# Peptides against a protein of PDB entry 3QIS: the designs that were tried, part 83

Target 1, 334 residues: chain A of PDB entry 3QIS
Amino acid sequence: PSLELSRREFVFENVKFRQLQKEKFQISNNGQVPCHFSFIPKLNDSQYCKPWLRAEPFEGYLEPNETVDISLDVYVSKDSVTILNSGEDKIEDILVLHLDRGKDYFLTISGNYLPSCFGTSLEALCRMKRPIREVPVTKLIDLEEDSFLEKEKSLLQMVPLDEGASERPLQVPKEIWLLVDHLFKYACHQEDLFQTPGMQEELQQIIDCLDTSIPETIPGSNHSVAEALLIFLEALPEPVICYELYQRCLDSAYDPRICRQVISQLPRCHRNVFRYLMAFLRELLKFSEYNSVNANMIATLFTSLLLRPPPNLMARQTPSDRQRAIQFLLGFLL

## One batch from the design tools (peptide; made by RFdiffusion4, then SolubleMPNN)

Design b2_p13_4_s3 (from b2_p13_4, 5 letters changed)
Fold by OpenDDE base, seed 3:
Structure b2_p13_4_s3 (fold): chain B 334 residues (1-334), chain A 13 residues (1-13)
Amino acid sequence: as target 1 above (334 residues)
Amino acid sequence: DPFLEEMLSLNPR
């Protein structure tokens, strides 16, 4: 069996978080026998492609002289955004199109990724006074490394942040500040806030806006701005409540005094973001007659975002653990 | 909330 491929080199320019790109090519059975094709893992890989890449179809049959279109889909989700932002991974891959009883055909995937404030750590974002697209990629790496070291120092309560440095970090990331300021100013009376989904195009505009500028107003509907906040929190590499405190939050869930003590042990930026979000959400709850938002709904929604189980416990989350996590947040909303 | 007011006063612009 043999295949003819219309193209073998694919370039995905300006790949962005949550923006689907597609490149298509044709494969043709130029042989005289039916053939089965599949994308196969390279030696030592578990998957035929990186997590941000997909082939559709990834396998199939071709009759003699049959042609099929294959779509190569590049999509950076929350699962790939952090490693692409840091430059640890890149928009580069090699696909192996295997022909049963035939040859392997290699496809080269290349391109560039545009960094996002989504999927960047709260610590790095607090050091980032300009939009992420204005920051040189080399400096993003340094900011993540420095941010990790400062997180550890903050947890150890060792060094007061030197108040006099021109490099003083923000109290909260500007992106979180902007999202919450907008919602506080314009969305407190928005009916079904956090219940109605945003528009995908508006979400992309909000992401692009936060990555490229410090806007006076965030574009899009209040629903899209609200969903962008949820997406931002979901995409964080480390949740607002650090994984190290997860179990202590569950254990303290019914003691509001211990809950506050646990939160006081967060890194400064995480603690400030948590307090800022809780303060905003308490204000939003005052307008429940207008926005239909209640404490149980908010606690349920934000628990999965703010208080994620550590990766090692994710598969073991019990209904009791989920209820304790919700109860923990309720103690800050009521 | 005084902390919300403090944070909203910071204006990163």
Scores: peptide ipSAE 0.478, ipTM 0.952, DockQ to the pose 0.948
Fold by OpenDDE base, seed 2:
Structure b2_p13_4_s3 (fold): chain B 334 residues (1-334), chain A 13 residues (1-13)
Amino acid sequence: as target 1 above (334 residues)
Amino acid sequence: DPFLEEMLSLNPR
């Protein structure tokens, strides 16, 4: 069997978080026999491609002189955004298009990723006074390393935050500040806030806006701004309530005093973000007559975002654990 | 909320 490929080199320029890019190519059976094609893993890989890449179709049959279009789809989800932001991963891959009883055809994937404030740690974002796209990639790496070290120092209570560091961290990330400031100003009377989905185009505009600027006003509907806040919280590599405190939050869920003590042990940036969000959400709940928002809905929605089980416990989360997690947040909303 | 008001006063611009 033999294939002809219309293209073997693919460049994905300016790849962004949640923005789908597609490149198409044709494969043609220029042989005299039917052939089966498939994308196969390289020798040391479990998958035929990186998590942000897919081929469609990834396998198929071609009769002699038959042609098929293959789509290479690049999509950076919450699962790939952090490693791409840090430069641990890159928009580079090699796909192996295998032909049964035939040859391997190599496809080169390349491109560049544009960093996002989505999927960046709260600690790093608190050190970023400028939009992430203005920060040199080398400085992003340094900010993540420094942020990790400061988190560890804070958790260990070993060193007071060096208030003498020439650049004081922000109390909260500017991106969170902007989202909540907008919602507080314009969305408190918005019917079905956090219940109505945003528009995908507006979500992309909001993400791009926060990555590239410090806007006076966030573009899009209140629903899109509200959903952008949810996406931001979901994409955090470390949730607002650090994984180390997850079990203690569940254990304290029915004791409001212990709940507050647990939150006091969060790293400063995480604690400030948590308090800021809870204060905003309590304010939003005062307008429940207008916005149809209630404490149980908000607690249920934000629990999955703010109080995520550690990855090793995800598969073991009981309905009781979820109810305790909701109860923990309710103690800050009521 | 005094903490909300404090945070909203920080203006990152």
Scores: peptide ipSAE 0.462, ipTM 0.950, DockQ to the pose 0.945
Fold by OpenDDE base, seed 5:
Structure b2_p13_4_s3 (fold): chain B 334 residues (1-334), chain A 13 residues (1-13)
Amino acid sequence: as target 1 above (334 residues)
Amino acid sequence: DPFLEEMLSLNPR
């Protein structure tokens, strides 16, 4: 079996969070026998590609002189955004197109990623007074390392020794501040807020706006700004309620005093973001006659975003754990 | 909410 490939080198310029890019190529059976093709893992890999890449189709059968189009899709989800922001991963891969009883064909994937405030830690964002696209990548790495160390010190209740002239961090990330300030000013009377989806084009504009500027006004509809807040919270590498406190939140769900004590043990930035969001959502609930928002809907929606099970808990959240998590959040909305 | 008002006073602009 033999194939001819129309292209073997692919460049994906300016890859962004949640922005799909596609490159296409053709494969043709230039042999006299039918062939089966498949993308296969490299010797040390479990998958044929990195998590942000997909081939469609990834396998198939070609008769003699048959041609098929293959799409290479690049999409950075919440699962890849953090490692791309830190530069731990890059827009580089090699695909192996295998022919049954034939030759391997190598495809080179390259490009550049543009960092996002989405998928960046709350600790790092509290240290960023400028938009993330203005921050040098080297400084971004240093900010994530420093933020990890400060999270650990905060959890251990260690008083920082030296008042080294580290610039005082923000109380909350400017990105969360901007989203909530907009929603508080303009969306409290918005019918079906957090129930109606945003527009994908407006979501991309909001993400690009927060990554590149400190806007006076966030672009797009109130629904798109509300969904951008949900996407931001979902994309956090560490949820607003840190994984270390997850089980204690479930155990305390029916004791409002213990719930407040658990939240008081969060790192300062996480605690401030949690209190800020809960205060905003309580104000939004005062306008329920206008916005059709109720405490049970809000608790159900935000619980999955704010209170995630630790990655080491391979078990899907039980219906009982989900109900406890919702009850925990309800104690801050009512 | 006094905490919301405090946070909304912290304009990052």
Scores: peptide ipSAE 0.466, ipTM 0.950, DockQ to the pose 0.946
Fold by OpenDDE base, seed 1:
Structure b2_p13_4_s3 (fold): chain B 334 residues (1-334), chain A 13 residues (1-13)
Amino acid sequence: as target 1 above (334 residues)
Amino acid sequence: DPFLEEMLSLNPR
């Protein structure tokens, strides 16, 4: 069996968070026998491609002289955005198109990723006074390393922030500040806020705007700005409530005093973001007659974003744990 | 909320 491929090299330029790109190629059975093709893992890989890549179809049959179009889809989700922002991963892969009882055909995937403030840590963003697209990639790596070290120092109750020559970090990321400032100014009376989805084009414009500028006004509808806040919180590598405090939040869920003590143990940026969000959401709840927003809805929605189970516990989250997590947030909304 | 007002005073621009 043999195949002819119309193309073997693919370049995905300017790959962005949540922006689907597609490249297509044709495979043709130029043999005299039916062929089964499949994309197969490389020797050291569990999957035939990286998490941000897919082939469609990834397998199939071709009769003699049959041709099929294969789509290579590049999509950076919340699951890939952090490792691409840090440069730990890149828009590079090799696909192995296997022909049953035939040859392997190698496809080269390459390209460039454009960093996003989405999927960047709160600590790194607090040190990032300029839009992420203005920050050299080398400096993003340094900001993540410094971010990790300061988080650890903060958790260990070590040395006071040396008030010295280092530029003081922001109290909250400018991106969260801008999103919440916009929602506070313009969306408190928005009917069905956080219930109506935003427009995908507007979401992309908001992401691009926050990645490239410090806008005077965020573009798009209040629904798109609200959803962009949810996407931002979901894409955080470390949730606003650090994984280390997850169980303590559940254990304290019915004691508002202990809940506040648990939050006081968050790293400064995480604590400030949490308090900022809770203060905003309490303000939003005062306009419930206009926006149809209630505490139970908000607590349910934001619990999955702010108080995520650590990766090792995700598969074990009970309905009781979910209810405790919701109750924990309710104690800050009421 | 005093903390919201404090944070909203922090113009990042």
Scores: peptide ipSAE 0.470, ipTM 0.951, DockQ to the pose 0.918

Design b2_p13_4_s4 (from b2_p13_4, 6 letters changed)
Fold by OpenDDE base, seed 5:
Structure b2_p13_4_s4 (fold): chain B 334 residues (1-334), chain A 13 residues (1-13)
Amino acid sequence: as target 1 above (334 residues)
Amino acid sequence: DPFLEEMLALNPR
């Protein structure tokens, strides 16, 4: 069996968080026998491609002189955004198109990624006074490494903030500040806030706006700005309530005093973001007659975003654990 | 909320 490929080199320029890009090519059976094709893992890989790449179809049969179109889809989700922001991963891959009883055909994937404030740590963002696209990639790496070390020091209660660290971090990330400031000013009376989905084009404009500027006003509808806040919280490499405190939040869920003590043990940036969000959401609940928002809906929605189970426990989350997590947040909304 | 007001006063612009 043999194949002819219309293209073997693919370049994905300016790849962004949540922006789908597609490249297409054709494969043709130029042999005299039917053939089966499949994308196969390389010798050391578990998957045929990186998590941000997909081939469609990834397998199939071709009769003699048959041709099929294959789509290569590049999509950076919450699962790939953090490793691409840090430069740990890149828009580079090699696909192996295997032909049964035939040859392997290699496809080269290349491109560039544009960093996002989405999927960046709260600690790193508190150190970024400028939009992430203005920050040199080398400095971004240093900020993530330094942020990890400061989080560990803060959790260990060991080192007083040495007064000599030249630039004081922001109290909250400017991106979170901007989203909540907009929603507080313009969305408190918005019917079905956090219940109506945003527009995909407006979400992309909001992401690009926060990555590239410090806007006076966030573009798009109140629904799109509200959904952008949810996407931001979901994309955090570590949730607003750190994984180390997850079980203690569940154990304290029915004692409001212990709940406040657990939150007081968060790193400063995480604690400030949590308190800021809870204060905003309590204010939003005062307008429930206008916005149709209630405490149970908000607690249910934000629990999955703010209080995620650690990756090792994710598969074991019980309905009781979910109810305790919701009850924990309700104690800050009521 | 006094904490919300304090945070909203921290304009990053």
Scores: peptide ipSAE 0.472, ipTM 0.951, DockQ to the pose 0.947
Fold by OpenDDE base, seed 2:
Structure b2_p13_4_s4 (fold): chain B 334 residues (1-334), chain A 13 residues (1-13)
Amino acid sequence: as target 1 above (334 residues)
Amino acid sequence: DPFLEEMLALNPR
């Protein structure tokens, strides 16, 4: 069996968070026998491609002189955004198109990723006074390393924040500040806020806006701005409540005094973001007559975002753990 | 909320 491929090199320019790109190519059976094709893992890989890449179809049969179009889909989700932002991963892959009893055909995937404030740590974003697209990639790496070291120092209570040599971090990331400022100004009376989904096009505009600028106003509907806040919180590599405090939050869920003490142990940026969000959400709840928002809905929604189980416990989360997590958050909304 | 007001007074621009 043999195949002819219309293309073997694919370049995905300006790949962005949550923006699907597609490249298509044709494969043709130029042989005299039916053939089965499949994308196969390389020798050391578990998957035929990186998590941000997909082939569709990834396998199939071709009769002699039959042709099929294959789509290569590049999509950066929350699962790949952090490693692409840091430059740990890149828009580079090699696909192996295997032909049963035939040859391997290699496809080269290349391109560039445009960093996002989505999927960047709160610590790094607090050091980032300019939009992420204005920050050199080398400096992003340094900011992540410095952020990790500062988180560790804060958790260990070892060293006072060396206020001396580095630019003073923001109290909260400008991106989350802008989202909440917009919602506070324009969305407190918005019916079904956080209940109605945003528009996908508007979400992309909001993401691009926050990655590239410090806008006076965020584009899109209040629903899209509200959903962008949820996406931002979901995409955080470390949730607003650090994984190290997860169990203590559950254990304290029915003691509002202990809950406040647990939150006081968060790194400064995480603590400020948490307090800022809770203060905003309490303000939003005053307008419940207009916006139909209630404390139980908000607590349920934000608990999954702010108080995520550590990855090793995710599969073991009980309904009781979820209820405790909700109760923990309710103690800050009421 | 005084903390909300304090945070909203921060201009990131």
Scores: peptide ipSAE 0.465, ipTM 0.950, DockQ to the pose 0.929
Fold by OpenDDE base, seed 3:
Structure b2_p13_4_s4 (fold): chain B 334 residues (1-334), chain A 13 residues (1-13)
Amino acid sequence: as target 1 above (334 residues)
Amino acid sequence: DPFLEEMLALNPR
C-alpha cells in the first residue's frame, strides 16, 4: 500500500493559551489495495503526539483512490500551558503516519508559543511588573528560578536577604488584582455571577488583554471576567493553597482557628492571593439578593480551584475529602 | 474588609 500526502510540514504561528489552531492536509490512497493508516508513537513515546496536539481522524481506512482530510489541531490547555510558558516544551513535534503493511510518513510540526500569565506561578507573576508579553523569555526563566527559591525561603520563614536592587515583589499578581478589582467595581450586583458562563471570544480577549497590557478596564461581560478568574486559578501550576498544605486544610476543616494557622504558613504571595480572594468573596456575598451568590455555591466552586489535591492524591479524593475541603473554605466565607 | 481595601489601593497601573 502507498499514500500521497498533500503536505508534510506544518507551522503553527503565534500559538496562545486556549486558542485552537487547525491545519489540514489530505491523504490519498494512490495504491491498488485498501489501506489502514494510523498515527503511531515514536519508539520512546507513549502517545503519537504531544499533549497540545491531536490529529482528527488519527486512524482510518482508505479504498483505492480515496482521499481523506486530516485536521492537525493545536490547543494549549491548562495541562500544557506551564511547560510552554517556561520554554521547557515548545511547539515542535514529529508525527508518524503509519500505513499498515506499508511505510511510515513523517510529518513535521513547528511554530512558536506566546507566553501567558495564565499557567504562570503566583511567585513569578508577583515579580513581573509588566505584561508577560513585554518580558524577554530569558528573564521569564530567571523569574521562575528566583520564584522557586523565594517560595522556599518564605516557607522557611527566612527574611529575604537584602541582596541587590531587585524591585520588591507585588503583594499579589497584577493579573489577579485586575480581575478582582474589576469584579468588585462592576460585578457585585451582577445576577448569576459565577453561575452564568462567559463568552469564549470575550475570554480570549481577556486573556490577550492581561498578557499584553495593564488595562484600566477588562473587556467583556462580568460573566466573562468572572470565568477568566476561574480559568486563571485553574491554570496555576501550584494552586493558591499549595499542595504541601492540602492535607492539613482537610484535617483542620472544622476548626476555623487551625484553618487560619494553616493559611498563615503559605508562601507570602499565595497567602496574599488567598486572603484577597476570600475578602472579595465575602464582599460579594453581601450582595446575595442581587447576584444570587451564596456561601455554599462559592465554597463548592472555589474549592476545586484553590484547594486541589496534590497529583499523587487526585485519584484518591473521597466524597469526605471534598466535603472537608468545602468546609475549610466556608470558614473563610462566613 | 480592611485587607481588601489595602489590596485594592495598591493599583498596579
Scores: peptide ipSAE 0.483, ipTM 0.954, DockQ to the pose 0.953
Fold by OpenDDE base, seed 1:
Structure b2_p13_4_s4 (fold): chain B 334 residues (1-334), chain A 13 residues (1-13)
Amino acid sequence: as target 1 above (334 residues)
Amino acid sequence: DPFLEEMLALNPR
C-alpha cells in the first residue's frame, strides 16, 4: 500500500489562546489495494500529537484512488496555555501517519505562540506592569522563576517583602483589576450576569485587548466580560486559593473564623485577588433584584474556579468535598 | 466595601 500526501509541512503563525487554527491536506491511495491509515505515537510518546494539536480524521480506510481531507487543528486550551506562555512547550510537533503494512509518513508542524495573560500565574502578572505582549519572552521566564521563588519564600515566611529598590509588585494583576472594575461599573444591573454566555468573538477581543493593552474600557458585552473573568480564573496555573490550602479550606468550611485564618496564609497576590473578588461578588449580590445573581449560584460557579482540588486529588473529589468547598466560599459571600 | 474601594483606586492605567 502507498499514499500520496498533498502537503507535509504545516506552519501555524500567531497561535493564540482559545483561537482555533486549521490547516488541511489530502491523502490519496495511489496503490492498487485498500489501505488503513492512522496517526501513531512516536517512540516514548503516549499520544500521536501534543495536547494543543489534533488530526481529523486521525484514522480511516481508503479504497484504491480514494482521497480524504485531513484537518490539522491547533487549539490552545487552558490545559496547554501555561506551558506555551512559559516557553516550556512550543508550536512544534512531528506527526507520524502510519499506513498499515506500509510505510510511515512524517508531517512537520511548526509555528509561533503569542503569550497570554490567561494561564499566567498571579505572581508573574503582579510583576507585569505592561501588557504581556510587550514583555520580552526572556523576561517572562525570569518573571516566572522569580514569582515561583517569591511564592515559596512567602509560604515559608522566610523573607519580609524587601520594600527596597526593586519595582513593587502590583497588589492584584492589572488584567483582573480591569475585568472587575468594568463589571463593577457597568454590570451590577446586568440581567442574568454569569448565567448568560458571552460571544466567542467578543471573548477573543477581550483576551487580545488584555494581552496587548491597558484599555480604558474592555470591549464587548457585560456577559462577555463576565465570562472572560471566569476563563481567566479557570486558566490560572495555580488557583486563587493555592493547592496547599485546599484541604484546610474543606476542613474549615463550617467555621468562618478558621476560614479567614486560612485565607490569611495565602501569598499576598492570591490573598488580594481573593479579597477583591469576594468584595466585588458581595457588591454584585446587593443588586440581585436586577441581575438575578444569588449567593448559592455564585458560590457554586466560583468554587470550581477558586478552590480547585490539587491534580493528585482531582479524581477523588467526593460530593461532600464539593459541598464543603461551596460552603467555604459562601462564608465570604454572605 | 473598603477593600474593594481601595483596590478600585489603584488604577493600573
Scores: peptide ipSAE 0.474, ipTM 0.952, DockQ to the pose 0.929

